# Peptides against a protein of PDB entry 2AKA: the designs that were tried, part 103

Target 1, 299 residues: chain A of PDB entry 2AKA
Amino acid sequence: MEDLIPLVNRLQDAFSAIGQNADLDLPQIAVVGGQSAGKSSVLENFVGRDFLPRGSGIVTRRPLVLQLVNSTTEYAEFLHCKGKKFTDFEEVRLEIEAETDRVTGTNKGISPVPINLRVYSPHVLNLTLVDLPGMTKVPVGDQPPDIEFQIRDMLMQFVTKENCLILAVSPANSDLANSDALKIAKEVDPQGQRTIGVITKLDLMDEGTDARDVLENKLLPLRRGYIGVVNRSQKDIDGKKDITAALAAERKFFLSHPSYRHLADRMGTPYLQKVLNQQLTNHIRDTLPGLRNKLQSQL

## One batch from the design tools (peptide; made by RFdiffusion4, then SolubleMPNN)

Design b2_p18_5_s1 (from b2_p18_5, 7 letters changed)
Fold by OpenDDE base, seed 2:
Structure b2_p18_5_s1 (fold): chain B 299 residues (1-299), chain A 18 residues (1-18)
Amino acid sequence: as target 1 above (299 residues)
Amino acid sequence: PPPPAPSVPQPDFQSTLP
């Protein structure tokens, strides 16, 4: 059976090259969440490399189409840099920053024009994600005063599509009822059919508090449920803590925590990666017949 | 034997298409 994710990746690249991104509802997973919710850390933990822009405020300013491809070799390729192979993931980070600034300018503005990044690695499952700008209410620096609405409108272009799955990333150390990710997901998916909940920062919850009811799908039920993860702290990132060591610490966290031990086999970044691969593969299989019919009617 | 851990509602990983 041809790997369905690489097939959709080839379609996505072809459509991106023609500039016709608007009309094709390709099966994809959009990553949504507030600023500092831990979205970039989840994506880097899948790759096992530090490669995303980091900082305070709006870091992701363009949609990043991240195509993970299982391969015997480790390298990255950009659709805008045809034939250049990146083996240094710090250069990948710098290219994302430079290509973002080339289109948005230096004013920390946003653009709906995606960056297409493919990462080949022996450590990844086949998975395509669209990293979207973090939701914010407070303009920083020279950002326009309406930046909240610009980000929201950009997110809506992805998450309103029927074939879009929503990876809603929420921090556990904040009020989940007020989660920007869960709010936008509930607006466009009121029945919770397309939404996968990710709960980050479980290690940063106050003593005597836990997210057990959320992770057990009892508080805010999603059909696709919730997966808890433990990302590196900002101090660990700045200290260049190894991602492999962080994944081992995450597993230990769930196994040792009284409230989460019984969930530990259905938690953590490796389980999330597996679930997303399966979800996307199934979603592609279910949507491809309808896409073929739409494409044939446009020809 | 400790009582079986309460069955956590399993996420539906199947098709959402009708």
Scores: peptide ipSAE 0.010, ipTM 0.414, DockQ to the pose 0.067
Fold by OpenDDE base, seed 4:
Structure b2_p18_5_s1 (fold): chain B 299 residues (1-299), chain A 18 residues (1-18)
Amino acid sequence: as target 1 above (299 residues)
Amino acid sequence: PPPPAPSVPQPDFQSTLP
């Protein structure tokens, strides 16, 4: 069978090049969550490299279409910079920041215009994700007072589409009932058909508390369930702790934790990556017949 | 020399492509 994710990537690149990205309901996964929920750390853990902008407040200010492609070689390419291969992932980070600032300016404004990044790696499964700006209630710098609503409206352009899966990223060390990710997912997917829950910061929960009932899908049931992950701490990121060592520590966390040991084979970043690849592949297979018919009716 | 850390079996990503 033709690899369905690369086919959709070629369609996405073609539609991005002609400015028609808004009108096509392409099968995709939108990543949603509050600021500091751990979205960028989950994406970097898939690649095994530090390459996303970091900082306080709104870090992602444009949609980032991240196309992961399994390959024998490791490099990145941007759609706006065709023919340039990046092998240094620090240069990838700098290019995302520069291309963001080129469109939004230095005022920390947002733009709905996506950045398209493709990463070839032997360490990835074929997977396409759209990283979206983190939900916030507090304007920072020269941001307009309505920035919360501007972010929400941008997210709604993705998550309202029927062919959009929602990766809802929520921290375990915060009240899950107040999760911005699960709130927006419930608004546009009230039956939990399109939503995948990711629970971060399980290692930062208060002593004697756990997220077992959430991870067992008993508290806020999603048809696609929940996957717990343990990201690097900010201290580990600043100390440039290797992602491979962090993934080994994550595995050890789940295996050693009394509340999570029985779930450990269905938890962690490698399992999440596998589940997302399978769910996206199946979702593409289910949606492509309808998309083909729609495209043929518009030609 | 410290015993090699048990290599967490990396999921063979090639086997899960349909």
Scores: peptide ipSAE 0.000, ipTM 0.358, DockQ to the pose 0.017
Fold by OpenDDE base, seed 1:
Structure b2_p18_5_s1 (fold): chain B 299 residues (1-299), chain A 18 residues (1-18)
Amino acid sequence: as target 1 above (299 residues)
Amino acid sequence: PPPPAPSVPQPDFQSTLP
């Protein structure tokens, strides 16, 4: 059976080349969450590299279509820069920043035009994610006063599509009932059929509190459940803590925590990668017959 | 014995294909 994720990646690339990416109901996973919810850290933990823009406020200002491809070699390629192979992931970060600024200008505006990045690595499973701008209520710098609504409108262009799965990233150290990710997911997926919950910052919860009820799918039930992860702290990032060491620390966290030990085999970044690969593969299989019929009717 | 930890509903990995 042909790898379904690489097939959809080829369709995404073809449709991106004709400017129709936003209008196509391709099987995909959109990543949603508030600013500082840990979205970028989850994606970098999948790759095992620091390659996403960093900063305060709105860092992701364009959708990033991140295509992870399992390979014997490690390199990145951009659709806008065909034929250039990036082996330094710092150059990948700089290219994302430069290409973002080229389209959005200097005023930290947003654009719905995706950046398409493919990463080949021996450390990844085949997976495609669309990283979306973080939801915010407060304009920063020269951002328009309606930036919250512009971000929301951009997110809605992705998450309203029936073939879009939603990776809802929520921090555990905040009231999950107030999670921006879970709110937007519930608005467009009221039955929780398309939503996968990710709970970050479990290591930053107040002493004597835990997210057990959420991770056990008891508080806000999702059909696809919740997966807890432990990202590197800002101190760990600034200290250049290796992601491999962080993944070992994450495993140790779940195994040693009284509230999470029984869940530990269904938690953490490696398990999340496996789940997302399987979920996306199955979702593509389920949607491909309908997509073929739609494409054949348009030709 | 502590009551069996309530089984976390596993993510539905089953294809919706019949």
Scores: peptide ipSAE 0.009, ipTM 0.427, DockQ to the pose 0.067
Fold by OpenDDE base, seed 3:
Structure b2_p18_5_s1 (fold): chain B 299 residues (1-299), chain A 18 residues (1-18)
Amino acid sequence: as target 1 above (299 residues)
Amino acid sequence: PPPPAPSVPQPDFQSTLP
């Protein structure tokens, strides 16, 4: 079963090489959410490394196809950097920034052209995610006034695809009814069939408030449910707090919180990673027969 | 956790490009 994700990765790589990125609805998970929703932190917590760009405003400016591969070795490879193995994840971050700037320029513009990154690690499950630019309403710096619509149009190219699962990342310390992630997910998946909810920043909720009803799937029901996570604070990131220690703190948070203790075994980043691996594997299995038929009709 | 399935030798991310 785990061999299906590698198969889809090979198909993604082959189609990316031919420039036919548009015609095959490959089974994938698109990560969507507002700026500062915690998307990048969730992905870094899967890898156990700091490797994604940091900053104010739109940090992700190109789609990042992140292929996680379970391996005995730890290294990264880019599709655009043939034969280069990255063992320093700061160099991975710098390469993402440089390759982003090469295509978008210095004006913090966006491009729909993906960056393809493969990470081999003993700490990851086989999983492919597409990190997408954070939704914004306000241009920052030299961003065009229509940047909100440009981001939306870019996201729609991924999330409208039938074989795309949607990882909708929403912060708990903001009104969930106003979640950009859940709004776009509801637009393209009105029946909640393709959407997995992630609730971040549960540790930043006001005292006496909780996201229990959301996490119990009672407020805005998704067929695939919600998973709560606790990411590192910006202070913890800047302080280079170890991700393993942060994952232990996340587990302790859920176990000690009165509103979440009963959910604790179905919460946190390690559980999210397992669920995403299983969901993607099942989704690939269900879609592969149709994909094979479509491929055979196009050949 | 189930033992990670033996990683099918992923073709080198660079060698799968024709």
Scores: peptide ipSAE 0.011, ipTM 0.395, DockQ to the pose 0.022

Design b2_p18_5_s2 (from b2_p18_5, 7 letters changed)
Fold by OpenDDE base, seed 1:
Structure b2_p18_5_s2 (fold): chain B 299 residues (1-299), chain A 18 residues (1-18)
Amino acid sequence: as target 1 above (299 residues)
Amino acid sequence: PPPPAPAVPQPIVDTTLP
């Protein structure tokens, strides 16, 4: 079987190079959620490296097309820096920050122009995700007063596309009915056909509370269901806790928790990676015939 | 009735992983 994810990655790169990314309904997964919902931490847990910008407020200010490629070697490449291989993931973080600032300026504004990052690693499955700016209601620093609307408009450019799957990231320690991720997903996917729920911060829930009904798909049913994950705490990140050790702790959390033990084989970051790889591959398979016909009619 | 639980995606066994 031709690797369908690498094929779509080549199409994405070709269309990005000509500035047409917004107009093409390519099969993709957009990652959506409120600020501090854990989006960037989920992506870093896939790679097993700290490489995404961190800080207070809106950290992701441009869409990040993250192309994960299984390889015998570990390195990263940017589409805007062709031929430069990054082996230090701290340099990858710095390049994302520098390239973001180059386009948005110093005013912490946002831009809809994607950054295209490819990560080769023996620790990843083939997977492409679009990390999107976190939804916020409060402007920070020199951000325009309409920043909430600008972020929403940017997200809508991705999530309204029929071939876009939505990875809706919601924290368990917040009211799920108020989840920014699930609200935007429900607006553009009212039947829950394109949405995959991720529940973060399960380890930060109040004593005597659990997200069992959510994870069992009973509270807010999605056709593609929910996957719970446990990310590193801010203290663990600041303490440079290894991601491999965090993945072992996540597995232990689900296995030892009375409410989640029966779900443990369908939870956690490694399971989420497998599900997303399969979901994206199937989605590409289903959409490519229609896309080929559309492209052939336009050429 | 609740929508059927998503079929457990069969892992794409990358047969190239040792």
Scores: peptide ipSAE 0.005, ipTM 0.424, DockQ to the pose 0.038
Fold by OpenDDE base, seed 5:
Structure b2_p18_5_s2 (fold): chain B 299 residues (1-299), chain A 18 residues (1-18)
Amino acid sequence: as target 1 above (299 residues)
Amino acid sequence: PPPPAPAVPQPIVDTTLP
């Protein structure tokens, strides 16, 4: 059976090349969350490489269509740089920054024009994610005063689509009722059919507090549930701590924590990858017949 | 009382993934 995710990736690349990405409800997962919610760290933990721009404020300024492809070889390719294979993920980071700045300028503005990045790796499951700009209320630097609304409007272009799953990333060390990710998800998916909750920063919660009720799907129930993850600290990222060591530490965290031990097999980045692969595959299977009919009616 | 949360569909474990 042909892998459905690679098939949709080929369709996505073809549609991106013709500028029609906005009109096609391709099966995808949009990653949403406030600034510093840990979105980029989750994506890097999937790849096992540091490859995303880093900084304060809005890190992602264009949608990043991240196509993970299981392969015997490890390399990245950009749709805008056809034929160039990147084996150094630092060069991948630099290319994302350069291509972002080329379109947005130096003023930390945003653009709705996607960057398409494909990563081949033996360490990934087939998975397509759209990393979206972090929701913010406060402009930083030369950002326009309406940047909050520009980001929201950009997110709405993705998350309103029926074939879009929503990966709602929320930090545990903040009030979950105030989560920007869960607010936007509830607005566009009021029945919780398309939303997957990710809870980050579980290791940064105050002593004697936990997110057990959230992770057990008791506080703000999602039909697809919640998955807790532990990302590298900013100090660990700046210190270039190995992601493999961080994933081992994450597993140890869940197994050793009194409130999370019973959930440990349904928590962490490797479990999140499996769940997202399965959910995306199933979502593609369910939506492809309708997509085929729509495409055939337009040809 | 809020309506009982619908039973979380058990993830169909696709046993074909290694």
Scores: peptide ipSAE 0.006, ipTM 0.427, DockQ to the pose 0.039
Fold by OpenDDE base, seed 2:
Structure b2_p18_5_s2 (fold): chain B 299 residues (1-299), chain A 18 residues (1-18)
Amino acid sequence: as target 1 above (299 residues)
Amino acid sequence: PPPPAPAVPQPIVDTTLP
């Protein structure tokens, strides 16, 4: 059975080369969330490497099409520099920063033009995600005063597409009713058909509070449900705690927590990765016949 | 052994939606 995710990746690469990436209703998962919601940390936990830009304010300033490919080898490749294999993930981070700055300029502006990054790894499932800039209301530093609207408009170019699934990333240590991710998802997917909820920072909730009702899909029901994850703390990142050790700690967190133990087999980063692979594969299967017909009518 | 064929992911039918 031909793996459908690699097929869509080849289509994405072909259309990216023609500059039409933003206009294509390709089956994809767009990652949305407020700044500091933990989006980048979730993506790095899938790869098992630190490779995304870090900093204050808007870190992601261009869409990042992250193509994860299960392979016996570990390396990254960018579409804009074909044939260059990156084995140092710090060099991957620097290339994302450099390629972002090349297009957005020095003013820390945003661009809707994607960066296409493929990561080959034995530790990943086949999965394609589009990381989108974090929603913000307050311009910081050199950000344009209208940056909130620019981000929103750019996100809308992706999340309004019928073939786009939405990975809505929300921190548990903030009011879920105020989640920027769930607000934008509810706007473009009012019936919750395309949205997958991710709840981060479950380990940072106040003592005696929990996100059980959220994770049980009782508070704000999504057809595709919610998955809780525990990312590395800033202290763990600064201490260079290995992601593999963090994933073991995440599993222990869910198993040991009174409110989450019964959900533990349907929580955590490895389960999220599996669910996303499955959801994307099914979504591709359902959408490809219609996409093929549309493409054939345009040729 | 070849990695198990990806189990046909059953759509998570939320059976709790009426």
Scores: peptide ipSAE 0.005, ipTM 0.407, DockQ to the pose 0.085
Fold by OpenDDE base, seed 3:
Order: structure tokens, then C-alpha cells, then sequence
Structure b2_p18_5_s2 (fold): chain B 299 residues (1-299), chain A 18 residues (1-18)
């Protein structure tokens, strides 16, 4: 079976190199959600490393094209820093921050110019995700007063594309009807054909409440359904709690919870990673014929 | 009743994970 994800990664790298990132609707998954929805934690749990910027407010300020590649070796490479292999994931974090600041300045502004990061690891499936800035309504610090609209416009450049799948990340400890992720997904995908729901913070729900109806796809039905995950707490992240131990705790959470036990085999970060790999692979298979025809018509 | 949500594509288990 042709490695369709590596093929699209090569196309994405080629198009990024020629500055034509806007015109080619490459099959991809855009990650969307409010600030503090748990997007970065989901991506770090896939890699098994702490490598994304941390802080208050808007942390992701440029689109991060995260290309996960299954490999016997563990290292990262940036498209902007060709030939440098990163084996320390703290250096990866620092390079994302430095590259972000080089383009946006120190004012915590945003830029639509992607950072392309490839991570080779024995612990990942082949998967490409675009991490996008968290939606916000309130500027913090030196952020421009129109930052909400700037973020929205940036997200729309990705999520409006027909070949873009949408990973809508929503916290369970907040009203799902008010989810910024599901609102933007419903705006650009009203039939729910491209949207995958992720429900984070299931461990932080009030006692006697659960997200069962959401996870069973009964409340706000998506064609691609919902997957619940349990991320590390901020205290666990600050304490450098091992991601492997956190994934074991997540599995135990679903198996032990009365409302989620029957769903436990269709929940958690490892299941989400598998589903995303498969859905992306299938989506690439379905879209590649049209993409080939479009490319041939432009040549 | 609202039409049944179209069947969630069954995840094709990638058997290549060790």
C-alpha cells in the first residue's frame, strides 16, 4: 500500500518551499479549539515528549505543521533549519519559540506563516496535523485588540479547504454548546463531514456529571464521531510527569468510570492517534485523484 | 427521528504499531 501520508508530506514540503501554501488544498488535519482546550497536550501525548510552547493566553501563534513519522530513531527536524537534527525536545520547544518570535516579534502577535516540524519516533504513527492558534475573545498583554478576528481569519484559511479535516478539541468541563471548536467546525462543515470531535478534561467534570451523550454521538452528532481523552494536569506537566504513566492513567480512567467503561476501547490518546492515522490515510486516498488532476491542469 | 448519523468510518487498525 503506498505510504500516502509520506507522499503528502513531500508535497506539503515542496509547496511550502515555493511559497504556494495557499493554493493547494492538500489533505490535512487542522487542530482547532479555544485557548486552554488541551490541543497542545494531545499533540505532545502523541509524540510522548514535552516540545510545544507553554504559557498563558495564546501559546501557538503560528500554524505548526506537525509531521509525525514512525521510525526506529527519535529526532526532530525543521524545514527552516535543514540538516539540523534535534534529539532534545526542549531544544525543539525553544526553536519553535525563537522562530515564532523572529516572525511575529515580542508583542505576542500572530502570523499565518507555518512552522514545519517533522518528528521521527518509534512511538508515533504516520500522521500530519496542523496545530492552529487557540481561539480567544479577550486580548492579553501586548496582543492587538482585534486578535480574536486575526485568529479566526487564520483558522479560516485552513478549515475552509475541502481537503482539510477538522480536529475540534473541546473541554468537557465547559458547556459544549459554547465550544469555539464546534462552532467554527459547524460554520465551515455544516453537515459534519470533515469534523472529528475530541473531548478533553473528562477527569475535571463535576461529580455526578458526564459527557456520555456527547461521546455516544447523541448530543451534537458528527459523522466522524467523538473521542474522549484525559491529558496530564498542569501540575503534572510542571512536575514533568511521564507521558507513558499519564497514558496508563487515562486508560484506567475510562475503564473504571461507570459512564465510560463501555466506550473505553474507543477512547483515549492511543485510539485517537490510530483513528486520525486511518482517517487521514483514507482521506488522502479519496482526494489524491482530484489533486493529481488539479496539479496536471496547472502544469 | 433525525436520520441516523452516517456510520462513523470504522478505524482500520494499523497493525504496524509494535
Amino acid sequence: as target 1 above (299 residues)
Amino acid sequence: PPPPAPAVPQPIVDTTLP
Scores: peptide ipSAE 0.005, ipTM 0.427, DockQ to the pose 0.041; fails the geometry check

Design b2_p18_5_s3 (from b2_p18_5, 7 letters changed)
Fold by OpenDDE base, seed 1:
Structure b2_p18_5_s3 (fold): chain B 299 residues (1-299), chain A 18 residues (1-18)
Amino acid sequence: as target 1 above (299 residues)
Amino acid sequence: PPPPLPRVPQPIVETTLP
């Protein structure tokens, strides 16, 4: 069987080239969550590189279609600058920032026009994710006063589509009932059929508290369940702590924690990556027959 | 009881992480 994720990537690239990306119900995973929920850190942990814009407030201001491709070589390529291979992931970060600013201008506004980034790596599974702007309630700096609604409207263009899976990223050190990710997921997927829960910041919970009931799918049940992860701390990021060392520390965290030890083989970034690859592959297989029929009826 | 988690079929592509 042809690898289904590369097939959908070719369809995404073809439809991006004709400007129709917003209207197509392609099988995809949209990443949603509040600002500072840990979305960018989860994506960087899949690649094993620092390459996403960082900062306070709204960092992701355009949808990022991140296509991970297993390869013997490590490099990145953008759809907007075909043929340029990036081997320095700092240059990848700078290109995302420059291409974002080119479209949004200096006012830190948002744009629904995607950036398409492909990363080839020996350390990744084939996986495509759409990173979306973080939900916010308070405009900061020069942001428009309606920025919350603009972000919400942008997210709704992705998450309302029936072929969109939702990766809902929530921090464990905040009230899960107040999770912006789970709220938007419940609005568009009330039966929890399309939503995968990711719980970040498990290492930052108050002493004597845990997210066991959440991770066991007992508190807010999702059909696709929850996966806990431990991202690098801000101190670890600033100290340039290696992601491979952070993944080893994450494994140690789950194995040594009395509340999570029994779940440890179904937790952490490597397990999340495997689950997402499998969920996306299955979702593509289930949706492609209907998509083929729809495309053939429009031709 | 919550509905049984769908048996995640094994990934068709066993990419052996090196």
Scores: peptide ipSAE 0.000, ipTM 0.391, DockQ to the pose 0.043; fails the geometry check
Fold by OpenDDE base, seed 5:
Structure b2_p18_5_s3 (fold): chain B 299 residues (1-299), chain A 18 residues (1-18)
Amino acid sequence: as target 1 above (299 residues)
Amino acid sequence: PPPPLPRVPQPIVETTLP
């Protein structure tokens, strides 16, 4: 069963190489959420490395197909740069920025053409995620006035697929009823079959407020539930605070918080990784028979 | 009552996270 995610990764690579990425309903997890919702920080916490572009506004400007592979070695490889092993994750960040700018230009424009990044690490579970541009209403810099719609259309190419799971990332310090992630998820998955909720910024909630009812799946129930996480602050990211120390602080946060202590074993980034690995593996198992039949009818 | 959470199938991959 451990071979199913690597099998789908090989299929994704093959289909990416032939430009057919848009037509194939491959089992995957699309990461959706507003700007600054904490999407990129969740992905970096999975890898345990700073490797994603950072900044104000839209940082992810191309879909990033992030293939995590459990391995005894730690390195990254890009599909567009085959045979180059990256062991410095700062060089991985720079390559994502350079490859993004090569296609979109320096005007902070977006492109639907994916970047395929594979990360081998002893610290990851086998997991494939598609990091998508953050939803925004306000153009920044030289972005086109219709950037909101361009992002939405790009997201719809992924999240409308039946084999796509949706990781809906919402900050706790904002009104969840106004969550861009949960809105788009509800539009394309009205029965909540494909949506997993992530609640970030639980440490930034006002004193005397909590997200307990959300995390207990009582307020806006998702069939796959919600998982709370605590990311590094922007100051801690800019200061290159160690992710291992941040994961320990996250665990301490849930264990020490009166409203979350009873949920602590079903919260945090390590639990989220396990849940996503299991859910993706099961989803692949359920969808592969249908995918095999489709592929055999096209060959 | 919210529909029963699909039984989290038993962990398929015991990856020993260090």
Scores: peptide ipSAE 0.000, ipTM 0.412, DockQ to the pose 0.044
Fold by OpenDDE base, seed 3:
Structure b2_p18_5_s3 (fold): chain B 299 residues (1-299), chain A 18 residues (1-18)
Amino acid sequence: as target 1 above (299 residues)
Amino acid sequence: PPPPLPRVPQPIVETTLP
């Protein structure tokens, strides 16, 4: 009996290779959120490496299918670079940038064509995430004036699929009622069946304010609930602060905070990773019988 | 050696479909 996430990864790779990603609703988790919501930092915290493109705003310009695989060794592989093992995660970042620029050009445009990256690590759970471009209302630099709509249309190609779970990433230091992530999730999942809330930047909330009601699932209830995380600051990232030290600081934050102490065992990046692995595994189990029947009817 | 990452919860045994 094969692990369900690796099985879906092989299917995803096969369908990506034939360009038929449109016809098969594969079980997956799409990561959605505004620019600077902390999506890339959450993914890097899972891997324990700096490997995603950085810049003014979240520089995800193509969908990144990030396949995390628990392994005794640490390396990365791209579907477009078969047989090349990357052990330097800076080279992984550079390859994402180069492969993005090859398709989008240098104008910071976007493309709906996924990059498939597999990361083998002793520090990860089996987990597949699709990192999507950050929602924006204002073009930055050389971005096309319609970039907001292009990003929205790209996100809709993923989040409208019935077998797509939605990781809605929202910063706590912004009005949650105005969260771009939760708005798009509510549009395509009005019953909150597919949406998992992530609340970032809990450490950046004003004194005397907290996100307790959000994290307790009382303010904007999701069936799958909310998980709070504390990411590295941009200064900590630029200073190459160790992710392990950041995860220890995150744990300390939740344990020491009067509003979050009682939730601390159900918060933070390690708990989020566990929940996503469980949620994805269960979702695959529930959807694969139907997918097999659909696939057999199309052959 | 970098300090071991906080023990990632052991991979939940992915129940393989029969």
Scores: peptide ipSAE 0.006, ipTM 0.348, DockQ to the pose 0.023; fails the geometry check
Fold by OpenDDE base, seed 4:
Formats: sequence, C-alpha cells, structure tokens
Structure b2_p18_5_s3 (fold): chain B 299 residues (1-299), chain A 18 residues (1-18)
Amino acid sequence: as target 1 above (299 residues)
Amino acid sequence: PPPPLPRVPQPIVETTLP
C-alpha cells in the first residue's frame, strides 16, 4: 500500500509549486505555542540534528512545512531549490534564514508564505509538520506594534482548517491555564478533537511540583491526550550537546521521576514521534476520500 | 472508573524489509 504521508507530501509540493493557495485543506499537523515553548527543539529532536534558526524573540518568521521521510540516506532538500541536497544541517539552518530574510526583509517581519523542507533520514518516521511562528505579546526590535495580531492571523490560516491537527506545545514551568497553545487550540477546536498536547520543560519545574494531572489528561482533557518531553536546555544547545544523549537523558528523567515513572512508556520524544506518525496516517486515511471529491470538483 | 483512554490505533508499520 503506498505510504499515505509521502502521497500527501507530493500533493503539498504540487500545490506549493502552482502558487495557488488551492483551498485544499491537506491533512497536516500545525505546531503552535508561545515563544520559547520548545516547538523548534521538538522538531530538531525528531531529526536528531540542529537545523532550525536560533535566537531571542520571534525566530520562526515563516511557516516551515517540515516533511520527514524515513530513508537509508541522510540529507535535506528545499522545494525552492530543487536538486540541491544538503548534508550539512548548518547549511540547512542558513538557507532557512536566507530564504526568510529574502521575503520578510531585515526588520524581523513575518510572512505567511511557507518554506518547504524535506528531510530524509534513517532516524525519522514519515511525518509532516508545519512549524509556525511563536505567539508573542511584545514587539521586539523593528517589529510592528501589531505583530501579535499578525502572528495570530497567520496561525489561524492553518489551525482553522478542518484537516489540520494541532500540536499544542506548552511549557510545564508556566501556568498551563494560561498556555497560548492551549488557548488558540480551544478557540478553533473547542471539543479537543484535533489537538495533541505536548508538555515541555518538565525538568524545569519547581521542586515539589509536577504536571502529572495534565499528563494523565485530568486537568484539561484532550481526546488525543498529552505527551511530556524533555528538550535540551539553551546551555546544552549552545554547547552543542548531542541530541542522542539528550534523548537518553529524557528517558532517564521519566523513569526516575516519582510522579512520571508510571507514564514513562507514554512519554518522551520517540513516543511522540510514533504517535504523530500514526495520528497523521489515520487522519490522512479518513480525509483522503473527501479530498479526492473536492479535487475532482475543481477540475 | 474514568472512561478508558481511547486506544491510539497501533501504527501499521509496513516495514518493507528489503
């Protein structure tokens, strides 16, 4: 049976190449969360490479359609520069920055025009994610005073789509009732049918506090539940700590933590990746008949 | 007892082993 995720990837590439925002709600997962929630770190942990822009404030300024493809080889390709294979993931980072600046200029503006990146790797499951700009309330540098609303409007273009799953990334060391990710998810998915919760920074919670009730789906129930992850610290990232070592530390964290030990087999980045692959595959299967009918009505 | 968490369907890993 043809892999459904690669089929949708080919459709995404075709629609992006025609420049038609064909109102085809292709099955996808949009990644949403506040600034510094850990969105980009989750994506890099899937690839096992540092390849996303880093910095203070709004780092992701265009939607990044990240197509992960399981392969025997490791390389990246951009839709805007077809035929160029990237084997150095620092060059991938630089290309994202350059292509972002080409469209947005130097003023740290945002653009709704996606960057399409495909990563072939033996370390990934087939998975397509859309990394979105982090929600912010405070303009930084030369950003327009309405940047919060511009980001919100951009996110709404993705998360309002019926075929969009929402990966809501929230830090555990902040009040989850105030989570920007869970707020926007609840606005567009009030029944919690399309939302998957990710809880980051579980290792940065105050001593004697835990997110057990959230991870057990008791506090803010989502139909698709919550998955806790432990990302590298900013110090570990700056120090180029190996992602494989970080994933081993994450596993150790959950197994050793009194509040999370019983959940450890349903936590961490490798489990999240498996769940997302499965959820996306099933979602594609459920939506493909409707997409086929819509495509046939537009021809 | 709380309603059973909906079983996440198992991924059909079609491992085409070479």
Scores: peptide ipSAE 0.000, ipTM 0.401, DockQ to the pose 0.033; fails the geometry check

